# Peptides against a protein of PDB entry 4Z5W: the designs that were tried, part 143

Target 1, 305 residues: chain A of PDB entry 4Z5W
Amino acid sequence: IPDVFLELNKLWYFSAQSNLFNGEMPRSLSNSRSISLLSLRNNTLSGQIYLNCSAMTNLTSLDLASNSFSGSIPSNLPNCLRLKTINFAKIKFIAQIPESFKNFQSLTSLSFSNSSIQNISSALEILQHCQNLKTLVLTLNFQKEELPSVPSLQFKNLKVLIIASCQLRGTVPQWLSNSPSLQLLDLSWNQLSGTIPPWLGSLNSLFYLDLSNNTFIGEIPHSLTSLQSLVSKENAVEEPSPDFPFFKKKNTNAGGLQYNQPSSFPPMIDLSYNSLNGSIWPEFGDLRQLHVLNLKNNNLSGNIP

## One batch from the design tools (peptide; made by RFdiffusion4, then SolubleMPNN)

Design b2_p21_7_s4 (from b2_p21_7, 8 letters changed)
Fold by OpenDDE base, seed 5:
Structure b2_p21_7_s4 (fold): chain B 305 residues (1-305), chain A 21 residues (1-21)
Amino acid sequence: as target 1 above (305 residues)
Amino acid sequence: SSSFITTEPSEEELEKLRKLL
């Protein structure tokens, strides 16, 4: 990419996604005062990620996903006072989340999907200080770590939490009960154990629950039959979606569906591929908004209601 | 599910995008 962005002093949106750009991000781009949305996703860009946050005063969205960047996560990003959305998916950092992210009050949506992030305990301890954080995607990180169940962890405004395919050990963490606005939870493809906690049914906005491909035992909590978002059409005010799409990755490298917004996911309860026992509750019939109920590959018994 | 959610396209989708270039 040429170093010409100083001349482009009115450039508000720069999208150069899915090209063959190589080399480093140009210094003039890292110093742009005009750019609000920057997307360089799906290129071959390399080097260290650096942004001059004192210059980039209009930066609101940053998508650098699926590039060959190296080095540390930029610790100065919290100084970009208007930066709301960050997609760093598929950048191999081999790092922990910077401590400076405790100060990232503008942050609303963060993805580190498949970014070789380490230390889930430190990551969650840091990111809980982001008071405006609504979307957090940490899929394909923290390999074989333990999901912390520290009750003091608090994500008050969290709406979308995705920590799939991490081989995480532990249980469904109690600190998620502190997220009453949670709409979408994906903890699938881990090694989570214990029972599914009944307090999940108290998450009145939860329309998408994926706990599939874990080692959960016991009965399905009856409280899941009373999930308010699945009983009634509440007009879920479409809150501003993240500036990055979601993908359903099949375990086969076959093309996933793209979802541009969390609201585009069908209302779903997926508890498949666990060791759950007991009956299917007849009161699942009260979930009039439910599109997908997946209970396959469990130890369930009795009558199908 | 036979799938989980990410914010990266599949390698097949990336390869389709690269072939369209």
Scores: peptide ipSAE 0.507, ipTM 0.857, DockQ to the pose 0.772
Fold by OpenDDE base, seed 3:
Structure b2_p21_7_s4 (fold): chain B 305 residues (1-305), chain A 21 residues (1-21)
Amino acid sequence: as target 1 above (305 residues)
Amino acid sequence: SSSFITTEPSEEELEKLRKLL
């Protein structure tokens, strides 16, 4: 990418995604005062990620996903006072979340999907201080770590939490009960154990629940049959979605479905591939908005209602 | 189908996007 952005003092949006750009990010781009949205995803960019946040005062969205960047996570990003959305998916950092992210009050949407992030306890302890954080994607990180269950963790404004395919141990964390605005939860493809907690049914905005491919035991909580978002079509306040798309990755190399917004996911309860027992509650019939109920590959018994 | 959510396209999709250039 040419180093010409100093002269482009009116450039508000730069998208050069899905090209063959290589080398480092140009210094003039890292110092752009005008750019609000920067997307360089799906290239072969390399080197250290550096942004001059003191210069980049208009930066609101950053997508660098699926590049060959190396080194540390930029600890100065919280100084980008308008930066809301960050997609760092598939950047191999091999790092922990910087402590400076405690101060990241502008942050609304963060993805580190498949970015070799380590120490989930530290990551969650840091990110809970991001008071405006609504979307958090941590899929394909923290391999074989324990999902912290510390009740003091609080993500009050969290709407989307995705921590899939981490081989995480532990239980469904009680601190998620402090997230009453949670709409989408994906904890699939972990090694989570214990029972599915009944308080999940109290998350009135929860329309997408994936707990599949874990080691959950016991009965399906009856409270899941009363998930308000799945009983009635409430007027969900259309909040601004993240500036990055979501993908359903299959364990096969087959192309995933792209979802441009969390609301584009079909309303779903997936509890498949666990060790759940007992009956299927007939009151699942009350979930008039439910598109997908997946209970396969469990130890369930009795009649299908 | 056993799938999980990410924010990156598959390797196959990335390769397709690169071959269209």
Scores: peptide ipSAE 0.550, ipTM 0.882, DockQ to the pose 0.787
Fold by OpenDDE base, seed 2:
Structure b2_p21_7_s4 (fold): chain B 305 residues (1-305), chain A 21 residues (1-21)
Amino acid sequence: as target 1 above (305 residues)
Amino acid sequence: SSSFITTEPSEEELEKLRKLL
């Protein structure tokens, strides 16, 4: 990418996604006062990520996903006082989330999907201080770590939580009960164990639940048949989606379905590929908004309602 | 198998996107 952004003093939106750009990010781009939306995803850009947050006073969205960047996560990003959305998916950091992210009050949407992030306990302890955080994607990180169950963790404004395919151990964490606005939860493809907690059915905005490919045991909580968002349409608050798309994948290398916003996901309960027992509750028939109920490959018995 | 959510395309999708250029 040419180093010409000093001349582009009115450039508000720059999208050069899905090209063949290589080398480092231009220094003039890292110092742009005018840019609000920056997307360089799906290139071959390299080097260390550096942004001059004192200059980039209009930066609201940053998508650098699927590039060959290296080094540490930029600890100065919280100084970008208007920065709301960050997609750092598929950047191989091999790092922990910086402690400075405790001060990231502008942050609303964050993805580190497949970015070799380490220490999930530290990551969640830091990110709980981001009071405006609504979307958090941590898929394909934290390999074989334990999902912390510390009840003091609070994500009060969290709407989308995706921590899939991490081989995480532990249970469904009780601290998620402190997120009453949660709409989408994906904890699939882990090593999570224990029972599915009944308090999940109290999350009145939860329309998408994926707990598939874990080691859950016991009965399906009857409270899942009373999920308010799946009974009636009345609570479908369209909130501003993150500026990055989502991809639903069957494996790491397979093609995925693209979803431009969380509300584009079909209302779903997926509990497949566990060790759940007992009956299928007939009251799943009350979930008039449910599009997908997947209970396959469990130890369920009795009649199909 | 079930599916999971990410925020990056697959390598196959990235190659397809790059071949369209």
Scores: peptide ipSAE 0.555, ipTM 0.878, DockQ to the pose 0.862
Fold by OpenDDE base, seed 4:
Structure b2_p21_7_s4 (fold): chain B 305 residues (1-305), chain A 21 residues (1-21)
Amino acid sequence: as target 1 above (305 residues)
Amino acid sequence: SSSFITTEPSEEELEKLRKLL
């Protein structure tokens, strides 16, 4: 990418995604006063990520995902006072989330999917201070860590939580009950155990629940048959989605589906590949908005209602 | 599900995108 962005003093949006750009980010780009949305995803850019937040006063969205960047997570990003959306997916940081992110009040959407992030306890402890955080994606991180169950963790405004395929141990953490606006929860492909907690059915906005491929035991909580977002459409407020797409990664080499918004996911309860027992509740028939009910590969018994 | 959610495309999708360039 040429170092010409000083001359582009009116450039509001720069999208150079899905190209073959290599080398470092040009210094003029990292100092652009005009850019609001910067997307360089799906390139071969390298070096350290550096942004001059004192210069980049209009920066609202940053997508650097699927590049060859290295080094630490830029600790100065909270100084970008308008920065809302960050996609750092598939950047090999091998790092913890910086402590400075406690001050990241502009942050609304964050992805570190497949970014070699370490220490989930520290990550969640830091990110709970981001009062405007609505979307958090931490998929494909944390090797053999335990999902913290510390009741003091609070994500009051969280709408989308995705921590899939992390080999995480522990239980469904009670601190998620403090997220009443949660719409999408993916904790699939972990080593989570215990029972599915009944309070999940109190999350009235929860339309997508993936707990598949864990080690959950006991009965399916009857409270899941009363998820209001799956009973009625009346509460499906289209909220501002993150500026980055989501992908449903199949364990097969078959291409994923792209979802531009969390609302584009079909309403789903997936509890498949666990050790759940008991019956299928007939009251699942009340979930008129449910598109996918997946209960396969459990120890369920009785009649299919 | 046989799948989980990410915010990066698959390697196959990346390769398809590169072949379109």
Scores: peptide ipSAE 0.533, ipTM 0.871, DockQ to the pose 0.763

Design b2_p21_8_s1 (from b2_p21_8, 11 letters changed)
Fold by OpenDDE base, seed 1:
Structure b2_p21_8_s1 (fold): chain B 305 residues (1-305), chain A 21 residues (1-21)
Amino acid sequence: as target 1 above (305 residues)
Amino acid sequence: ENRKKLEEVMSNDFSGFLTTE
């Protein structure tokens, strides 16, 4: 990418995604006062990510995903006072979340999907201080770590939480009960154990629940048949709209189905590929908005109601 | 009636995990 962004002093939106750009991000781009939205996703850009937050006063959205960047996560990003959305997916950092992110009050949507992030306990402890955080994606990180169950963790405004395919151990963490606005939870493809907690059915905005491909035991909580978002349309909560797409992947190597908005996901309960027992509750029939109920590959018994 | 609806909902396959890449 040419170093000409100083001349483009009125440039508000720059999208150069899905090209063949290589080399480093131009310094003039990292110092642009005018740019609000920057997307360089799916290129071959390299070097260290550096943004001059004192210059980039209009920066609101940053998508650098699927590039060959190296080095540390930029610890100065919280100084970008208007920066709301960050997609750093598929950047091989091999790092922890910077402690400076405790001060990242502008942050609303963050993805580190498949970015070799380490120490989930530290990551969640830091990110809980981001009071405006609505979307958090940490898929394909923290390999074989334990999902912290510390009740003091609080994500009060969290609407989308995706921590899939991490081989995480532990149980469904009770601190999620402190997120009453949660709409989407994906903890699939882990090694989570124990029972599915009944308090999940109290998350009145939860329309998408994926707990598939874990080691959950016991019965399906009856409270899941009373998820208000799946019973009626009346509580249309403001849908999270991060400035980055989502992908539903069947495996790590396949192309995923693209979803531009979380609203594009079908209302779903996926509990497949666990060790759940007992019967299917007849009251699942009351979930009028449910599009997908996946209970396959469990130890369920009795009649399909 | 609930059974038919449940059978229809259970027939849908939306397998996989979510990423942003």
Scores: peptide ipSAE 0.502, ipTM 0.858, DockQ to the pose 0.870
Fold by OpenDDE base, seed 5:
Structure b2_p21_8_s1 (fold): chain B 305 residues (1-305), chain A 21 residues (1-21)
Amino acid sequence: as target 1 above (305 residues)
Amino acid sequence: ENRKKLEEVMSNDFSGFLTTE
């Protein structure tokens, strides 16, 4: 990418995604006072990620996903006082989340999907300080770590939490009960164990629940038949989606189905590929908004109601 | 009627995990 962005002093939106750009990010781009949305996703850009936050006063969205950047996660990003959305998916950092992210009050949406992030405990301890954080995607990180279940963790404004395919151990963490606005939870493709906690049914906005491909045992909590978002349509608060798309992938190497907004996901309960037992509750019939109920590959018995 | 609806809902293949890549 040429170093000409100083001349483009009125450039508000720069999208150059899905091209063949290589080399480093131009210095003039990293110092742009005008750019609000920057997307360079799916290129071959390299070098260290650096943004001059004192210059980039209009930056609100940053998508650098699927590039060949190296080095550390930029610790100065919290100084970009208007920066809301960050997509750093598929950038091989081999790093922990910077401590400076405790101060990232503008942050609303963060993805580190498949970015070789380490230390989930530290990551969650840091990111809980982001009071405006609504979307957190940490899929394909933290390989074989323990999912912390520290009740003091609080993500009060969290709407979307995706921590899939991490081989995480532990249980469904009780600190998620501190996120009453949670709409989408994906903890699939881990090694989570124990029972599915009944308090999940108290998450009145939860319309998409994926706990598939874990080692959960016991009965399906009856409280899941009372998920208010799946009983009635009235409370679907359309919140602003993150500026990055989601992909549902069957495996790490497959092309995913693209979803531009979390609201585009079908209302779903997926508990497949566990060791759940007992019956299917007939009260699942009350979930009038439910589109997908996947209970396959469990130890369920009795009659299908 | 509830059974038929449950069968329809359970027949949907919506497998996989979510990413942003």
Scores: peptide ipSAE 0.498, ipTM 0.855, DockQ to the pose 0.877
Fold by OpenDDE base, seed 2:
Structure b2_p21_8_s1 (fold): chain B 305 residues (1-305), chain A 21 residues (1-21)
Amino acid sequence: as target 1 above (305 residues)
Amino acid sequence: ENRKKLEEVMSNDFSGFLTTE
């Protein structure tokens, strides 16, 4: 990418995604006062990520996903006072979340999907201080770590939590009960154990639940048949979605089905590939908004109601 | 009636995990 952004003093939106750009990010781009939306995802850009937050006073969205950047996560990003959305997916940092992210009050949406992030306990402890955080994606990190269940963790404004394919151990964390606005939860493709907690059915806005491919035992909580978002059409206030797309992948190497907004996901309960027992509750028939119910490959018994 | 709705909903195979990549 040429170093010409000093001349582009009115440039508000720059999208150069899905090209063949290589080399480092231009220094003039890292100092742009005009840019609000920056997307360079799916290129071959390299070097260290550096943004001059004192200059980039209009920056609201940053997508650098699927590039060959190296080095540390930029600890100065909280100084970008208008920065709301960050996609750093598929950047191999081999790092922990910086302590400075405790001060990231502008942050609303964060993805580190497949970014070699380490220490999930530290990551969640830091990110709980981001009071405006609504979307958190941490898929394909923290390999074989334990998902912390510390009740003091609080994500009060969280709408979307995705921590899939980490081989995480532990249980469904009780601190999620402190997130009453949660709409989407994906903890699939882990090594989570114990029972599915009944308090999940109290999350009235939860329309997408994926707990598939774990080691859950016991009965399906009857409270899941009373999920309010699946019983009745909530007038979902269209909250501003993240500026980055989501992908549903069958494996790490396959192309995913693209979803531009979390609201475009089909209303779903997936509990497949566990060790759940007991019966299928007849009251699942009351979930009039449910599009997908996947209970396959469990130890369920009795009649299909 | 509930059975028919449940059978229809259970027939949907929507497997996989979510990413942003």
Scores: peptide ipSAE 0.490, ipTM 0.848, DockQ to the pose 0.867
Fold by OpenDDE base, seed 4:
Structure b2_p21_8_s1 (fold): chain B 305 residues (1-305), chain A 21 residues (1-21)
Amino acid sequence: as target 1 above (305 residues)
Amino acid sequence: ENRKKLEEVMSNDFSGFLTTE
């Protein structure tokens, strides 16, 4: 990418995604006063990520995902006072979330999917201070760590939480009950154990629940049959629309189906590939908005109601 | 009683996990 962005003093939107750009991010781009949305995802850009937050006063969205960047997560990003959306997926940081992110009050959507992030406990402890955080994606990180169950963790405004395919141990964390606006939860492809907690059914906005490919035991909580978002559309809360796409992947090595918004996901309960027992509740039939109910590969018994 | 609706919903497949890459 040429270093000409000083001359582009009216540039508000720059999208150069899914090209063959290589080398470092231009210094003039890192100092752009005009740019609001920057997307360079799916290129071969390299070097360290550096943004001059004192210059980039209009920056609201940053997508650098699927590049060959190296080094640490830029600790100065919280100084970008208007920066709301960050996609750093598939960047090999081999790092922890910077402590400075405690001050990242502008942050609304963050993805580190497949970014070699370490220490989930520290990450969640830091990110809980981001009071405006609505979307958090941490898939394919934290190898063999334990999902913290510390009840003091609070993500009050969280709408989308995705921590899939991390081989995480532990249980469904009670601190998620402090996120009453949660719409989408994906904890699939972990090593989570215990029972599915009944309080999940109290998340009235939860329309997408994926707990598949874990080691959950016990009965399906009857409270899941009363998820209001799946009973009726009358309580349709504004869905989060981060400036980055989502992908549904069947395997870590497979291409994913692209979804531009969380609202494009079918309303779903996936509890497949667990050790759940008991019956299928007849009241699942009352979930009029439910499109996908996946209960396969469990120890369920009785009749399909 | 809700068998038909449940069978319809259970017949749908949306397998996999979510990422942003």
Scores: peptide ipSAE 0.499, ipTM 0.855, DockQ to the pose 0.864

Design b2_p21_8_s2 (from b2_p21_8, 9 letters changed)
Fold by OpenDDE base, seed 2:
Structure b2_p21_8_s2 (fold): chain B 305 residues (1-305), chain A 21 residues (1-21)
Amino acid sequence: as target 1 above (305 residues)
Amino acid sequence: SMAAKLAEVMSNDFSGFITTE
């Protein structure tokens, strides 16, 4: 990418995604005062990510996903006072979340999907201080770590939590009960164990629940038949979506189906590929908004209602 | 109704996990 952005003093939006750009991000772009939305997703850009946050006073969205950047996560990003959305998916950092992210009050949406992030306990401890954080995607990180269940963790404004395919151990963490506005939860493709907690059915905005491909035992909580978002249409809170797309992937090597907004996911309960027992509750029939109920590959018994 | 809904949904290979890549 040519280093000509100094002259583009009115440039508000720059999207050069899915091209063949290589080399480093232009220094003039890293110092742009005018740019609000920057997307360079799916290129071959390299070097260290550096942004002059003191200059980039209008930066609201940053998508650098699927590039060949190296080095550390930029610890100065919290100084970008208007920066709301960050997509750093598929950037191989091999790092922990910087402690400076405790101060990232502008942050609303963060993805580190498949970015070789380490130490989930530290990551969640840091990110809980981001009071405006609504979307958090940590898929394909923290390999074989334990999902912390520390009740002091609080994500009060969290709407979307995706921590899939991490081989995480532990149980469904009770601190998620402190996120009453949660709409989408994906903890699939882990090694989570124990029972599915009944308090999940108290998450009145939860329309998408994926706990598939874990080691959960016991009965399906009857409280899941009372998920208010799946009973009635009334509470579809149209919140501003993150500026980055989501992909549902069957595996790490497959192309995913693209979803531009979390609300584009079908209302779903997926509990497949566990060790759940007992009956299918007939009251799942009351979930009039539910599109997908996947209970396959469990130890369920009795009649299908 | 539930059996039909389960059968339809189980036929849909909506398997996988969510990423942003």
Scores: peptide ipSAE 0.499, ipTM 0.862, DockQ to the pose 0.698
Fold by OpenDDE base, seed 4:
Structure b2_p21_8_s2 (fold): chain B 305 residues (1-305), chain A 21 residues (1-21)
Amino acid sequence: as target 1 above (305 residues)
Amino acid sequence: SMAAKLAEVMSNDFSGFITTE
């Protein structure tokens, strides 16, 4: 990418995604005062990620996903006082979340999907201080770590939580009950155990639940038959979605189906590939908004209602 | 009706996990 962005003093949106750009990010771009939206996703950009937050006073969205960047996560990003959305998916950091992210009050949407992030306990302890955080994607990180169950963790404004395919151990954490606005939860493809907690059915905004491919035991909580978002069309408050797309992937090497917004996912309960027992509750019939109910590959018995 | 929904859902291999990549 040429270093010509100093002359582009009216440039508010720059999207150069899905090209063949290589080398480092231009210094003039890292110092742009006008840019609000920056997407360089799916290129071959390299070097250290550096942004001059003192200069980039209008930066609101950053997508650098699927690049060959190296080094540390930029600890100065919280100084970008308008920066809301960050996608750092598929950047091999091999790092922990910086402690400076405790001060990241502008942050609303964060993805580190497949970014070799380590120490989930530290990551969640840091990110809980982001008062405006609504979307958190941590898929394909924290390999074989334990999902912390510390009740003091609080994500009050969290709407989307995705921590899939991490081989995480532990149970469904009680601290998620402190997120009453949760709409989408994906904890699939882990090694989570224990029972599915009944309080999940109290998350009135929860329309998408994926707990598939774990080691859950016991009965399906009857409270899941009363998920309010699946009983009635609640007016999903059109809250601003992240400026980055989501992908549903069968594996790390497969092309994913693209979803531009979390609301584009079908209303779903997926509990497949566990060790759940007991009956299928007839009251799942009350979930009029439910599109997908996947209970396959469990130890369920009785009649299908 | 639930059996039909289950059968339709079981036929639709909506398996997988969510990423942003």
Scores: peptide ipSAE 0.500, ipTM 0.863, DockQ to the pose 0.679
Fold by OpenDDE base, seed 1:
Structure b2_p21_8_s2 (fold): chain B 305 residues (1-305), chain A 21 residues (1-21)
Amino acid sequence: as target 1 above (305 residues)
Amino acid sequence: SMAAKLAEVMSNDFSGFITTE
């Protein structure tokens, strides 16, 4: 990318996604005072990610996903006082979340999907301080770590939590009960164990639940038949979605189906590929808004109602 | 019927996990 952004003093939006750009990010771009939306997704950009947050006072959205950046996660990003959305998916950091992210009050949407992030305990302890955090995607990180169950963790404004395909151990964490606005939960493709907690059915905004491909045991909580978002068409206030798309992937190497916003996912309960027992509750029939109920590959018994 | 809904859902290979890549 040429270093010509000094002359572009009115540049508000720069999208150069899905090109063949290589080398480092231009210094004029990392110092742009005008830019609000920066997307360089799906290129071959390399080097250290550096943003001059004191200069980039208008930066609101940053998508650097699927690039060849190296080095540390930029610890100064919390100094970008208007930065709301960050997509760092598929950047191989091999790092922990910086402690400075405790101060990241502008942050609303964060993805580190497949970014070789380490220490989930530290990551969640840090990110809980982001009071405006609504979307958190941590898929394909934390390999074989334990999902922390510390009840003091609080994500009060969290709407979308995706921590899939991490081989995480542990149980469904009680601290998620402190996220009453949760709409989408994906903890699929882990090694999570124990029972599915009944308090999940108290998450009145939860329309998408994926606990598939884990080691859950016991009965399906009857409280899942009373998920209000699936019983009635509540006007899900379409709150502003993240500025980055989501993909549902069958595996790490497959192309995914693209979803431009979380509300584009079909209302779903997926509990497949566990060790759940007992019956299918007839009251799942009350979930009039439910599009997908996947219970396959369990130890369920009795009649299908 | 629940069985019909389950059958329809089972036919939809809506398997997989969510990413942003």
Scores: peptide ipSAE 0.496, ipTM 0.861, DockQ to the pose 0.704
Fold by OpenDDE base, seed 3:
Structure b2_p21_8_s2 (fold): chain B 305 residues (1-305), chain A 21 residues (1-21)
Amino acid sequence: as target 1 above (305 residues)
Amino acid sequence: SMAAKLAEVMSNDFSGFITTE
């Protein structure tokens, strides 16, 4: 990418995604005063990520996903006072979340999907201080760590939580019961155990629940048949989605189906590939907005209603 | 009617996990 952005004093949006750009990010781009949205996703960019937050006063969205960047997570990003959306997916940091992210009050959407992030306990302890955080994607990190169940963790404004394919141990964390705005939860492809907690059915905005490919035991909570967002259409809170797309992948090597917004996911309950027992509740038929109910590969018994 | 709707809902394949890559 040429170093010509100094003269582009009216450049508000720059998208150069899905090209063959290599080398470092241009210094003039890292110092752009005008840029609001920057996407360089799916290139071969390298070097260390550096953004001059004191210059980049209009930066609101950053997508650097699927690049060959090296080094540390930029600890100065909280100084970008308007920065809301960050996608750092598939950047191999081999790092913890910086402590400076406690001060990241502008942050609304964060993805580190497949970024070799370590220490989930520290990550969640830091990110709980981001009061405006609505979307958090941590898929393909924290390999074989324990999902913290610390009751003091609070994500009051959290709408989308995705921590899939981490081989995480532990249980469904009680602190999620304090996230009443939660719309989408994906904890699939882990080693989570225990019972599915009944309080999940009290999350009135929850329309997408994926707990598949875990080690959950016991009965399906009857309270899941009363998920208000799946009974009636009325509670779809239209909120600004993150500027980065989501992908539903069958594995790490497959191309995923693209979803531009969390609301584009079909309303779903996936509890497949667990050790759940008991019957299928007939009251799942009351979930008139449900598009996908996946209960396969469990120890369920009785009649299908 | 409920069984037919449940069977339709259960027949949908939407397997995998969510990423941003």
Scores: peptide ipSAE 0.496, ipTM 0.861, DockQ to the pose 0.869

